# Designs tried in a protein design run: peptides against a protein of PDB entry 4HTP. Part 224

Target 1, 231 residues: chain A of PDB entry 4HTP
Amino acid sequence: SQTVASHVPFADLCSTLERIQKSKGRAEKIRHFREFLDSWRKFHDALHKNHKDVTDSFYPAMRLILPQLERERMAYGIKETMLAKLYIELLNLPRDGKDALKLLNYRTPTGTHGDAGDFAMIAYFVLKPRCLQKGSLTIQQVNDLLDSIASNNSAKRKDLIKKSLLQLITQSSALEQKWLIRMIIKDLKLGVSQQTIFSVFHNDAAELHNVTTDLEKVCRQLHDPSVGLSD

## One batch from the design tools (peptide; made by RFdiffusion4, then SolubleMPNN)

Design b2_p29_7_s1 (from b2_p29_7, 12 letters changed)
Fold by OpenDDE base, seed 5:
Structure b2_p29_7_s1 (fold): chain B 231 residues (1-231), chain A 29 residues (1-29)
Amino acid sequence: as target 1 above (231 residues)
Amino acid sequence: MEEERKRVQEILEKLELEDHEWYKKLLEQ
């Protein structure tokens, strides 16, 4: 069955996250998230106009926006050091070169952009001159690849983990990879709280999540912003 | 450096990524 996530480019989510991060005020951050969410709901209504009892929801996007609340997918087993080594290999960076050292020593201030300790930002600047300008992945495809990584981590299949990571990397822009890294590490640095994200999604979302701890149930049951828990 | 490039190429070919535009760009650098 067709889902909204199978049609929405991952680039569109990343662009929204980038706008949220760059916004200084809470109100502006909320506006950018609301615009993406409203577009998603509108597309859902159009896509499923002739279908009843659909299980499709905002969940595929929400689990990437709030990756710390992921409970369905097992641990990735991926750390910054692993990603650094992978990028050095994939990009054929000199091991003693400036860019390789930036990736490996991402915690040490290099004085360039004030991004010390943020591996995703360090990676972004290394990737920007080297990667595609536009990615080709949908939100569904990103989630499928992340599922593969988690499954193969559980099975201790390191080669297959590397395969899925390479598929993500080669089909993503530098900006998309910055956000993908943050999703994997589970720290988006958006400057808005989980509570704010839930409140924009639905007035009852925080309450339902507190009771169920099930992000998919929250997204399905509260898909319509006009229908509450008591309805 | 050339040996490392060949290794990366072999890995990408094995993963069927050799035709991807990103990979092509990497080889042109």
Scores: peptide ipSAE 0.009, ipTM 0.318, DockQ to the pose 0.013
Fold by OpenDDE base, seed 1:
Structure b2_p29_7_s1 (fold): chain B 231 residues (1-231), chain A 29 residues (1-29)
Amino acid sequence: as target 1 above (231 residues)
Amino acid sequence: MEEERKRVQEILEKLELEDHEWYKKLLEQ
C-alpha cells in the first residue's frame, strides 16, 4: 500500500529538524514543525482521496522525531563508540589521526565548536568534507533499515547490523547522518519539549499518549486535527 | 516507478507544492 512516508525524502525531515534546532524562538521552532506536518497531511489527503479505511498516518515521521517514545522496535544495540569505529573503518581514517581521535573522544572538547559531548555534531564535521552523497532515502526506507537493525540486534547478527548501517550511511548526506545518529541515540536536541510537539500535532495527543504510551495509536487516532478523542 | 512519480507530481502541483523541498528531491530521483 502507498504511504506518505514512501514519498517523503528523509532529507526533507532532516532539513526541517535542522531549521528547528537553529531557530532561537519557540514560535519559530513550532512554525517549522507545523509547516512540515501540514504538508504531510495535505499530501496524505491527496494520496488517499479515493481510499477508505486508511491506516497510514504521521507515525513514520513521528517515531523519528520522538525516538525516545519508540515501543515497536527493540533496542538497536548501537552506541557512539560503535559508530566511531565504523566511520573510522568506512572513511579509512588514520587511527591516530585527528578525525579518528575526535570521533573516539567525542566527550572531550577538541575544538572551537562547543560540540563536546555531541557525537552527531562531531561526526557531521568529519563527514561534511568527505561525504559526496546527496541523500536518496525516503522516510519509509530509513524506518525499514532501522527495523532491520533492531531485529538483527535481537537475533545477535552483528554482520547484518553492519550491513544495514552501511546502507544508511552510504545513502545519506552528512546532514542526514547527523540526524540519523541522533535518532539512533534517541536525543535530537531540538530545543522543544515532547509536549510542544504533541500540542502542535493534535490538542489531545499528549493525553492519548499518556494513557496508551503508543505513538502509532496517537498518530492514527488523532490523524485529523479537527477530530478529537470524544468524537 | 515513472508512473508513480508522475502521479505524485500531479498531487504536488494540485497542492501548490511545486517549490517545496519534497518536490525538488522527488524530481531528482
Scores: peptide ipSAE 0.027, ipTM 0.551, DockQ to the pose 0.075; fails the geometry check
Fold by OpenDDE base, seed 3:
Structure b2_p29_7_s1 (fold): chain B 231 residues (1-231), chain A 29 residues (1-29)
Amino acid sequence: as target 1 above (231 residues)
Amino acid sequence: MEEERKRVQEILEKLELEDHEWYKKLLEQ
């Protein structure tokens, strides 16, 4: 069956996340998330207008926005040092060069931007002059590749992990990769709480998640903001 | 694929999402 996630560019989610991160106030952060969510729901209703018993939901996006709550997908087995080495190889960076050293020593304050300890930001600045301006991946494709990484990590298939990572990297802009890295590391640094995200999604979302710890169930059961748990 | 793309495009137009990134991607396919 067709899903909303198969049509939504990953770039659109990343742009939303970037706007949320850059916003100073809670109200502005909420607005940006709500606008994305409302667009998703409207598209869902139109896409599935003639279809009953649809299992499609906001889950494909929600699991990327709240990656620390992921329970379906196994561990990626990916750390910053692995990504640093991969980027050095892929971008053919001199190992003793400034950019390679920035990636490897991301915890050391070497930059003028105060981004010490934020690998994703350091990677962004290295990638910006070297990567494509616009990515081609959908949210579904990103999730499929992340599923592949997790499954192959469990199976200890390192070559297949690298293949999936390369597919993600080569089809993503620098900005998309910044957010992808944060999703993999499970730290988005949005400046908005999990509870706030749930409250905007549905009034009963936090409660249902506290009971089930199942993000997919939360997204499916509370897909309609007008239908509560007691209904 | 082409028929489905057209259907989705029509849906996006009806929802006034012509300037949305989702619509832009469909046009690039």
Scores: peptide ipSAE 0.025, ipTM 0.525, DockQ to the pose 0.054
Fold by OpenDDE base, seed 2:
Structure b2_p29_7_s1 (fold): chain B 231 residues (1-231), chain A 29 residues (1-29)
Amino acid sequence: as target 1 above (231 residues)
Amino acid sequence: MEEERKRVQEILEKLELEDHEWYKKLLEQ
């Protein structure tokens, strides 16, 4: 079936997240998220105008925005060290070179950027001069690849994990990879709380999530911001 | 794929999303 996520570029989500992160005030952060969400809902309504009983929702995006709440996928089994090694290999970085050392020692302050401990930011600067300017993945495709990673991790298929990671990396810009890394590591550093994200999505979202712990149900049942849980 | 692209384009135009990133990206494909 047709989904909004199959049409929305992953780059659009990443651009929104970047705007949120760069915004200083809570109100501005909320505005950027709301604009993305409103566009998604409008597109959903238009896409599904003649279809009944649609199960499509904001869930494909929400699970990337709130990756800590992921319950459908098993663990990726991916840590910063693994990603560092992968990038060194993929980018053919000299192991004793500055960029390789930055990735491997991402926790050590390098004095240039206050990015110590933020692997995704360190990776971004390494990737920026080396990667595509524009990615080609949709939100659905990103989720499919992440599903593959989780499944193959569970099955202990390391080579297939690497294959899926390579597909993500080779089809993503440096900015998209920055956010993808943060999604995998489950720390977006948006500067807004989970509660704020839920409150913008729907007034009852936090409550429903607290009860169900099912992010898909939250997104589906509260798709319409004007229809509450009690309605 | 082309039919679907046209459909999405029409939707975006109807929603006055011509300046939206989705529309711009769709036209670049």
Scores: peptide ipSAE 0.030, ipTM 0.529, DockQ to the pose 0.075; fails the geometry check

Design b2_p29_7_s2 (from b2_p29_7, 14 letters changed)
Fold by OpenDDE base, seed 5:
Structure b2_p29_7_s2 (fold): chain B 231 residues (1-231), chain A 29 residues (1-29)
Amino acid sequence: as target 1 above (231 residues)
Amino acid sequence: SEAERAEVQEILSKLELEEAEWYLEFLKK
């Protein structure tokens, strides 16, 4: 069945996340998230206008926004060093070159942008002048690829992990890859708490999550902001 | 409805989404 996530470009989520990150105030951060969520809900209503009791929800996006709460997908087994090596290979960077060293030594201050310790940001600057393709992935496709990575990690199929990563990289812009990296590493650095995200999503979301620890159930049961847990 | 379309378009415009066309194209169908 069709899902909202199968229609929403991953780029749109990344743009929203970028705006949230760049916003200084809590209110502005909340506004950006709320606007994305409202758009999602409106599209859901339009997409499922003639279908009652659909299982489609905000879950595909929520699990990328709160990746630390992921329970359905197993561990990726991917660290910054692996990504660094992959980028060095894909971009054909000299191993002893400046950019390769930046990626490998991402924790060391390079003096210019204060991005030490943020691998995704360092990767972004390396990718920006080299990654010219426009992203083409939907949120659903990104989740499918991430599912593949997790599954293959569990199965110890490293070659297939690489294949899925290559697909993600070759179909994503530099900005999208920045956020994808943060999703994989499970640290978005948005400057908003989990509680804030839940509170904006639904008044009962935090409570339901605390009880169930199931993000999909939270998104499904509390899809309608006007319908509470007691209803 | 037209009102709903306008509201969504306003939201999409505010978000300055790169590919806001996905929803607009869907609504044309």
Scores: peptide ipSAE 0.054, ipTM 0.342, DockQ to the pose 0.060
Fold by OpenDDE base, seed 1:
Structure b2_p29_7_s2 (fold): chain B 231 residues (1-231), chain A 29 residues (1-29)
Amino acid sequence: as target 1 above (231 residues)
Amino acid sequence: SEAERAEVQEILSKLELEEAEWYLEFLKK
């Protein structure tokens, strides 16, 4: 079955998230999210115009935007230190080199940019001159790879975890990897609350999530912003 | 519809998405 997520580039989500993060005001942050969501809904309607009772929803994107609410996928078992070592290996960085040390010592304040403690930002600057400018993954493909990582973590198959991570990294831009890291670590630092995201998605979304704690159910049942829980 | 296409194009333009072509190509089919 065709899904919106199978068509939307992961890069488009990352660009939206980047715009949200860079926006100073709440209203502007909301606008960027709303525009992405509206585009998604319109594409959904076009994609499924001849089909009734589809299960497709915003869930594939929402679970990446609100990764702390993920309940379907098991833990990744990935920490910043593991990613640092992976990047050092993948990029063939000298272990005693500046970039390797930045990744390993990401918690130590270095420079004036205030990026201390944000591994994703440090990684971004290391990756920017070394990675592809444009990624090739869709949102669905990213979720499939993340599912693989979680499954293999549960099965303690470290080699397969590394394989899936390498697939994500090699097919993603530096910007996409920055956001992917934040998704894995479950801290997007968007500057907007979960409540705000839900309120923009649907007026009843926060309430339904509070009751069900099921993000997929929220996305499916409240796909249409004009149809409430009582309708 | 043409109106829907125009609206989506406007949204995509505002978002400055790297690959806005996915939706545009879909609407041509």
Scores: peptide ipSAE 0.076, ipTM 0.314, DockQ to the pose 0.060
Fold by OpenDDE base, seed 2:
Structure b2_p29_7_s2 (fold): chain B 231 residues (1-231), chain A 29 residues (1-29)
Amino acid sequence: as target 1 above (231 residues)
Amino acid sequence: SEAERAEVQEILSKLELEEAEWYLEFLKK
């Protein structure tokens, strides 16, 4: 059956995350997340109006928004250094060039933007003039590729890891890659807490997650914001 | 694909435009 995630572009999630990050106040950050979530739920209802007992939920998006809570997918085995090397190779950056050095020395300030220590932001500026303006991946496709990376990491198939990463990179904008990197590294820097995300999703979400540690279960059981855990 | 877009547009047409504005903007491209 069709899923919401199979229809929602990854770019739309990234745009929402970007709006959240750029928002100054907590209330505005919450508003942007709520708007995305509400649209997702309404789309879900419309998509599944003739189908009962679907397992589809906000989980595909939630696991990208709260990547530190990922328990289903195994470790990626990917860190900033690997990504830096991959980008240098893929973009054919001179090894001693400015952009390559920025990526490799991302912890050291090289400019006035104050992006030191944030690899994703450094990568964004390197990628911006070189990448597609708009990506083509859906949220489901992104998750499928991330699943592939994790699976191949477990199997120690570095070649296949690289292949999946290249698919992600070549089909994503610079902005999408910024957020993808943050998802892989598991630090979105949204400026809102996990508790805030859960509270906006459902009043009982934090409690259910604390008990189950199962993000998918949380998303499925608490899909309807009007139906409580005890109902 | 165009077929996929048509399906999504049909679904979105049943929703309030304000509630799915980000999605509608995507479909316009």
Scores: peptide ipSAE 0.028, ipTM 0.342, DockQ to the pose 0.095
Fold by OpenDDE base, seed 3:
Structure b2_p29_7_s2 (fold): chain B 231 residues (1-231), chain A 29 residues (1-29)
Amino acid sequence: as target 1 above (231 residues)
Amino acid sequence: SEAERAEVQEILSKLELEEAEWYLEFLKK
């Protein structure tokens, strides 16, 4: 069956996240998230207009926005150092070159951007002149690849992990990779709390999540913002 | 409907989603 996530480009989510991050005020951050969510819900209604009993929900996006609440996937087993080495190899960066050293020593202040400790930002600037301008992945495809990584990590299949990572990287823009890295590391640095995200999604979302700890259930049961838990 | 298309266009405009052509193409089907 078709899902909203199978149609929504990952780039659209990343652009939304970028806008949220760049916004200074809470209200503006909320606005950007709300607009994305509203678009998702409207598309859902259009896509499923003839099908009332669907399991499709905002979950595919929500689990990328709140990756620290992920319970379905096992651990990725990926750290910044692994990604650094992968990028050095993939981009054929000179090992003793400035960019390779930036990636490997991401915790050390290097340059004028003050991005020390934020590997994703450092990676972004290295990737920007070298990567495709536009990615081709949908949100569903990103989730499928992340599922593959987690599954193969559990199975200790390193080669298959690398394969999935390469697919993610080669089909993503620098901006998309910045956010993908943050999703994998489970720190988006949006400047908005989990509670705020839930409150915008649905008034009862935080409560239901506190009880169930099931993000998919939260997204499915509270898909309609006008229908509460008590209804 | 034209009204639905207008609403979608407004949403796309607000989101500045250059890539939201997918939604417009979907509605044409």
Scores: peptide ipSAE 0.038, ipTM 0.419, DockQ to the pose 0.054

Design b2_p29_7_s3 (from b2_p29_7, 10 letters changed)
Fold by OpenDDE base, seed 3:
Structure b2_p29_7_s3 (fold): chain B 231 residues (1-231), chain A 29 residues (1-29)
Amino acid sequence: as target 1 above (231 residues)
Amino acid sequence: AAEEQREVQEILSKLELEDHPFYLELLEK
């Protein structure tokens, strides 16, 4: 069955996240998230116009926005050092070169952007001149690849993990990869709380999540902002 | 939590929202 996530480009989520991160005020951060969410809901209504009992929801996006609440997929087993080595290999960076050293020593201030300790930002600047300008992945495809990574990590299939990572990387822009890295590491640095995200999504979302700890249930049961838990 | 929720709702009520670009692009296909 068709899902909203199968149509929404991952690039559009990343652009939204970028706008949220860059916004200084809480109101602007909320606005950007709300605009994305409203568009998602409108598209859902259009896509499922003739189908009332669908299981499709905002969950595919929400689990990427709140990756620390992920309970369905297992751990990726991916650290910054692994990604650094992968990028050095994939981009054919000189091992003793400036960019390779930046990736490997991402915790050390390099004096350029003040992004010490943020591997995703370091990676972004290395990737920007070397990667596609626009990615081709949908949100569903990203989740499928992340599911593959987690499953193969559990199964100790390192080669298949690498394959899925390469697919993610080669089909993503530098900006998309920055956010993908943050999703994998489970730290988006949006400057907005989990509570705020839930409150924008639905008035009862935080409560339902506190009881169930199930992000998918939250997204499904509270898909309609006008229908509460008590209804 | 309740206070934060109220603040969020107040902010939302004051915002003029436009459709996100992906929605418009998908309707044109």
Scores: peptide ipSAE 0.180, ipTM 0.652, DockQ to the pose 0.908
Fold by OpenDDE base, seed 2:
Structure b2_p29_7_s3 (fold): chain B 231 residues (1-231), chain A 29 residues (1-29)
Amino acid sequence: as target 1 above (231 residues)
Amino acid sequence: AAEEQREVQEILSKLELEDHPFYLELLEK
């Protein structure tokens, strides 16, 4: 069966996340998230109009927005140092060059942008002048590749991990990669709390998650914002 | 937590929301 996630470009999620991050006020951050969520729900209703019993939900997006709450997917086994080395290799960066050193020493402030400690932001600036292609991945495809990475990490198949990472990188813009990195490292830096995200999603979402610790169940059971846990 | 939820709901009630571009693009196809 078709899912909403199979139709939504990953770029659209990243654009929303970027808007949230750039927004100064809580209200604006909430607005951007709500607009994305409402569109998702509307598309869900249209896509599944003739199918009453679907398991499709906001979960594919939610697990990327709240990656710290991921429980289905095993550990990626990927850290900033690994990504730095991968980018140096993939982009054929001189190892003693400025960009390679920025990636490897991402914790040390080397520039005026105050990006010290934010690997994804440093990577973005390195990638921006080098990424010529528009991203083509859907949210579903991103999740499939992330699933592959986690599975292959568990199986200790480093070659296949690299293959999946290369697929993600080569099919993503610099902006998409910035957010992808943050999803993998599990730190989005949105400036909104987990509670805020849940509250925007559904009034009962935080409570249900606290009890079940199952993000997919939360997304499925509380798909309709008008239907509560007691209903 | 309850206070934060109330604050969020208050914010949402005051916002004029528009559809995200991906939904609009999909409807035009």
Scores: peptide ipSAE 0.231, ipTM 0.711, DockQ to the pose 0.892
Fold by OpenDDE base, seed 1:
Structure b2_p29_7_s3 (fold): chain B 231 residues (1-231), chain A 29 residues (1-29)
Amino acid sequence: as target 1 above (231 residues)
Amino acid sequence: AAEEQREVQEILSKLELEDHPFYLELLEK
């Protein structure tokens, strides 16, 4: 079945998240999220114009925006130190070089940007001169690869985990990788609360999630912003 | 939570929204 997520570039989500993070005001942060959401809903309506009963929803994007609420996908088993070592290997960074040390010692303020403790931001600056300017992955493809990582982690297939990570990394820009890392670590640092995200999505979303703890169910049942839980 | 929700709705009511690029690209195809 065709899904919205199979058509939306992961780069577009990352650009939205970047705009949200850089915005100082709550109103601007909300605006950027709402613009992405409205475009998604319009695309959904166009894609499914001739189909009444579809299971497609905002869930593929929502689970990346609120990764701490993920319940379907098992743990990745990935930490910052593992990613650091992977990048050092993949980028062929000198082990005693400045960039390798920045990645390994990401908690120590070594840079001029004040990004101590933010591994994703440190990785971004290391990656920027070394990777693609634009990625090629869709939101669906990103989720498929993340599913693979989680599944292989549960099965203790370390080599297959590495393979999926390499696919993500080699097909993503530095900006996309920054956000991908934050999704895996489950901390986006957007400067907006979970409640705000739910409130923008649907008036009843926070309530339904509080009862069900099922993010997919929230996205499917409350797909139409004009139809409430009591309807 | 209810107060935050009301604040969000007030902000949304005042915003003029532009279409996101991925949707615009689809319409141009």
Scores: peptide ipSAE 0.224, ipTM 0.680, DockQ to the pose 0.939
Fold by OpenDDE base, seed 5:
Structure b2_p29_7_s3 (fold): chain B 231 residues (1-231), chain A 29 residues (1-29)
Amino acid sequence: as target 1 above (231 residues)
Amino acid sequence: AAEEQREVQEILSKLELEDHPFYLELLEK
């Protein structure tokens, strides 16, 4: 069946996350998230106009926004050092060059930007002059590739992990890769709490998640903001 | 948590929201 996630570009989520991160005020951060969410719900209603009993929900996006709450997908087995080595290889960076060293030593301040310790930001600046300006992946495709990575990590198939990572990287802009890295590492640095995200999504979302710890169930049962747990 | 939720709801009530581009693009097709 068709899902909203199969139609929404990953770039649109990343642009939203970027706007949230850049916003200084809590109100503006909330606004950007709410705008994305409302558009998602409207699109859902349009897409499923003739189908009332669908399992489709905001879950594909929510699990990328709150990756620390992921329970369905197993561990990726990917750390910053692995990504650094992959980028050095893929971009054919000189191993002793400035950019390779920046990626490998991302925790050490090497530049004028206060990005020390944030691998995703270091990677962004290395990728920006070298990558596509616009990615082509949907949210569903990103999740499918991440599922593949987790599955292959469990199966200890390192070659297939690399293959899926290459698909992600080659079809993503530098900005999209910045956020993808943060999703994999499970630290988005949005400046908003989990509670805030849940509160914007639905009034009962935090409560339901506290009881069930099932993010998909939360997204599915509380898809309509006007329908509560008691309804 | 309850206080944070109330603050969020207050913010949301005051926001003028616009549709995200991916939805608008679909309506134009």
Scores: peptide ipSAE 0.181, ipTM 0.647, DockQ to the pose 0.915

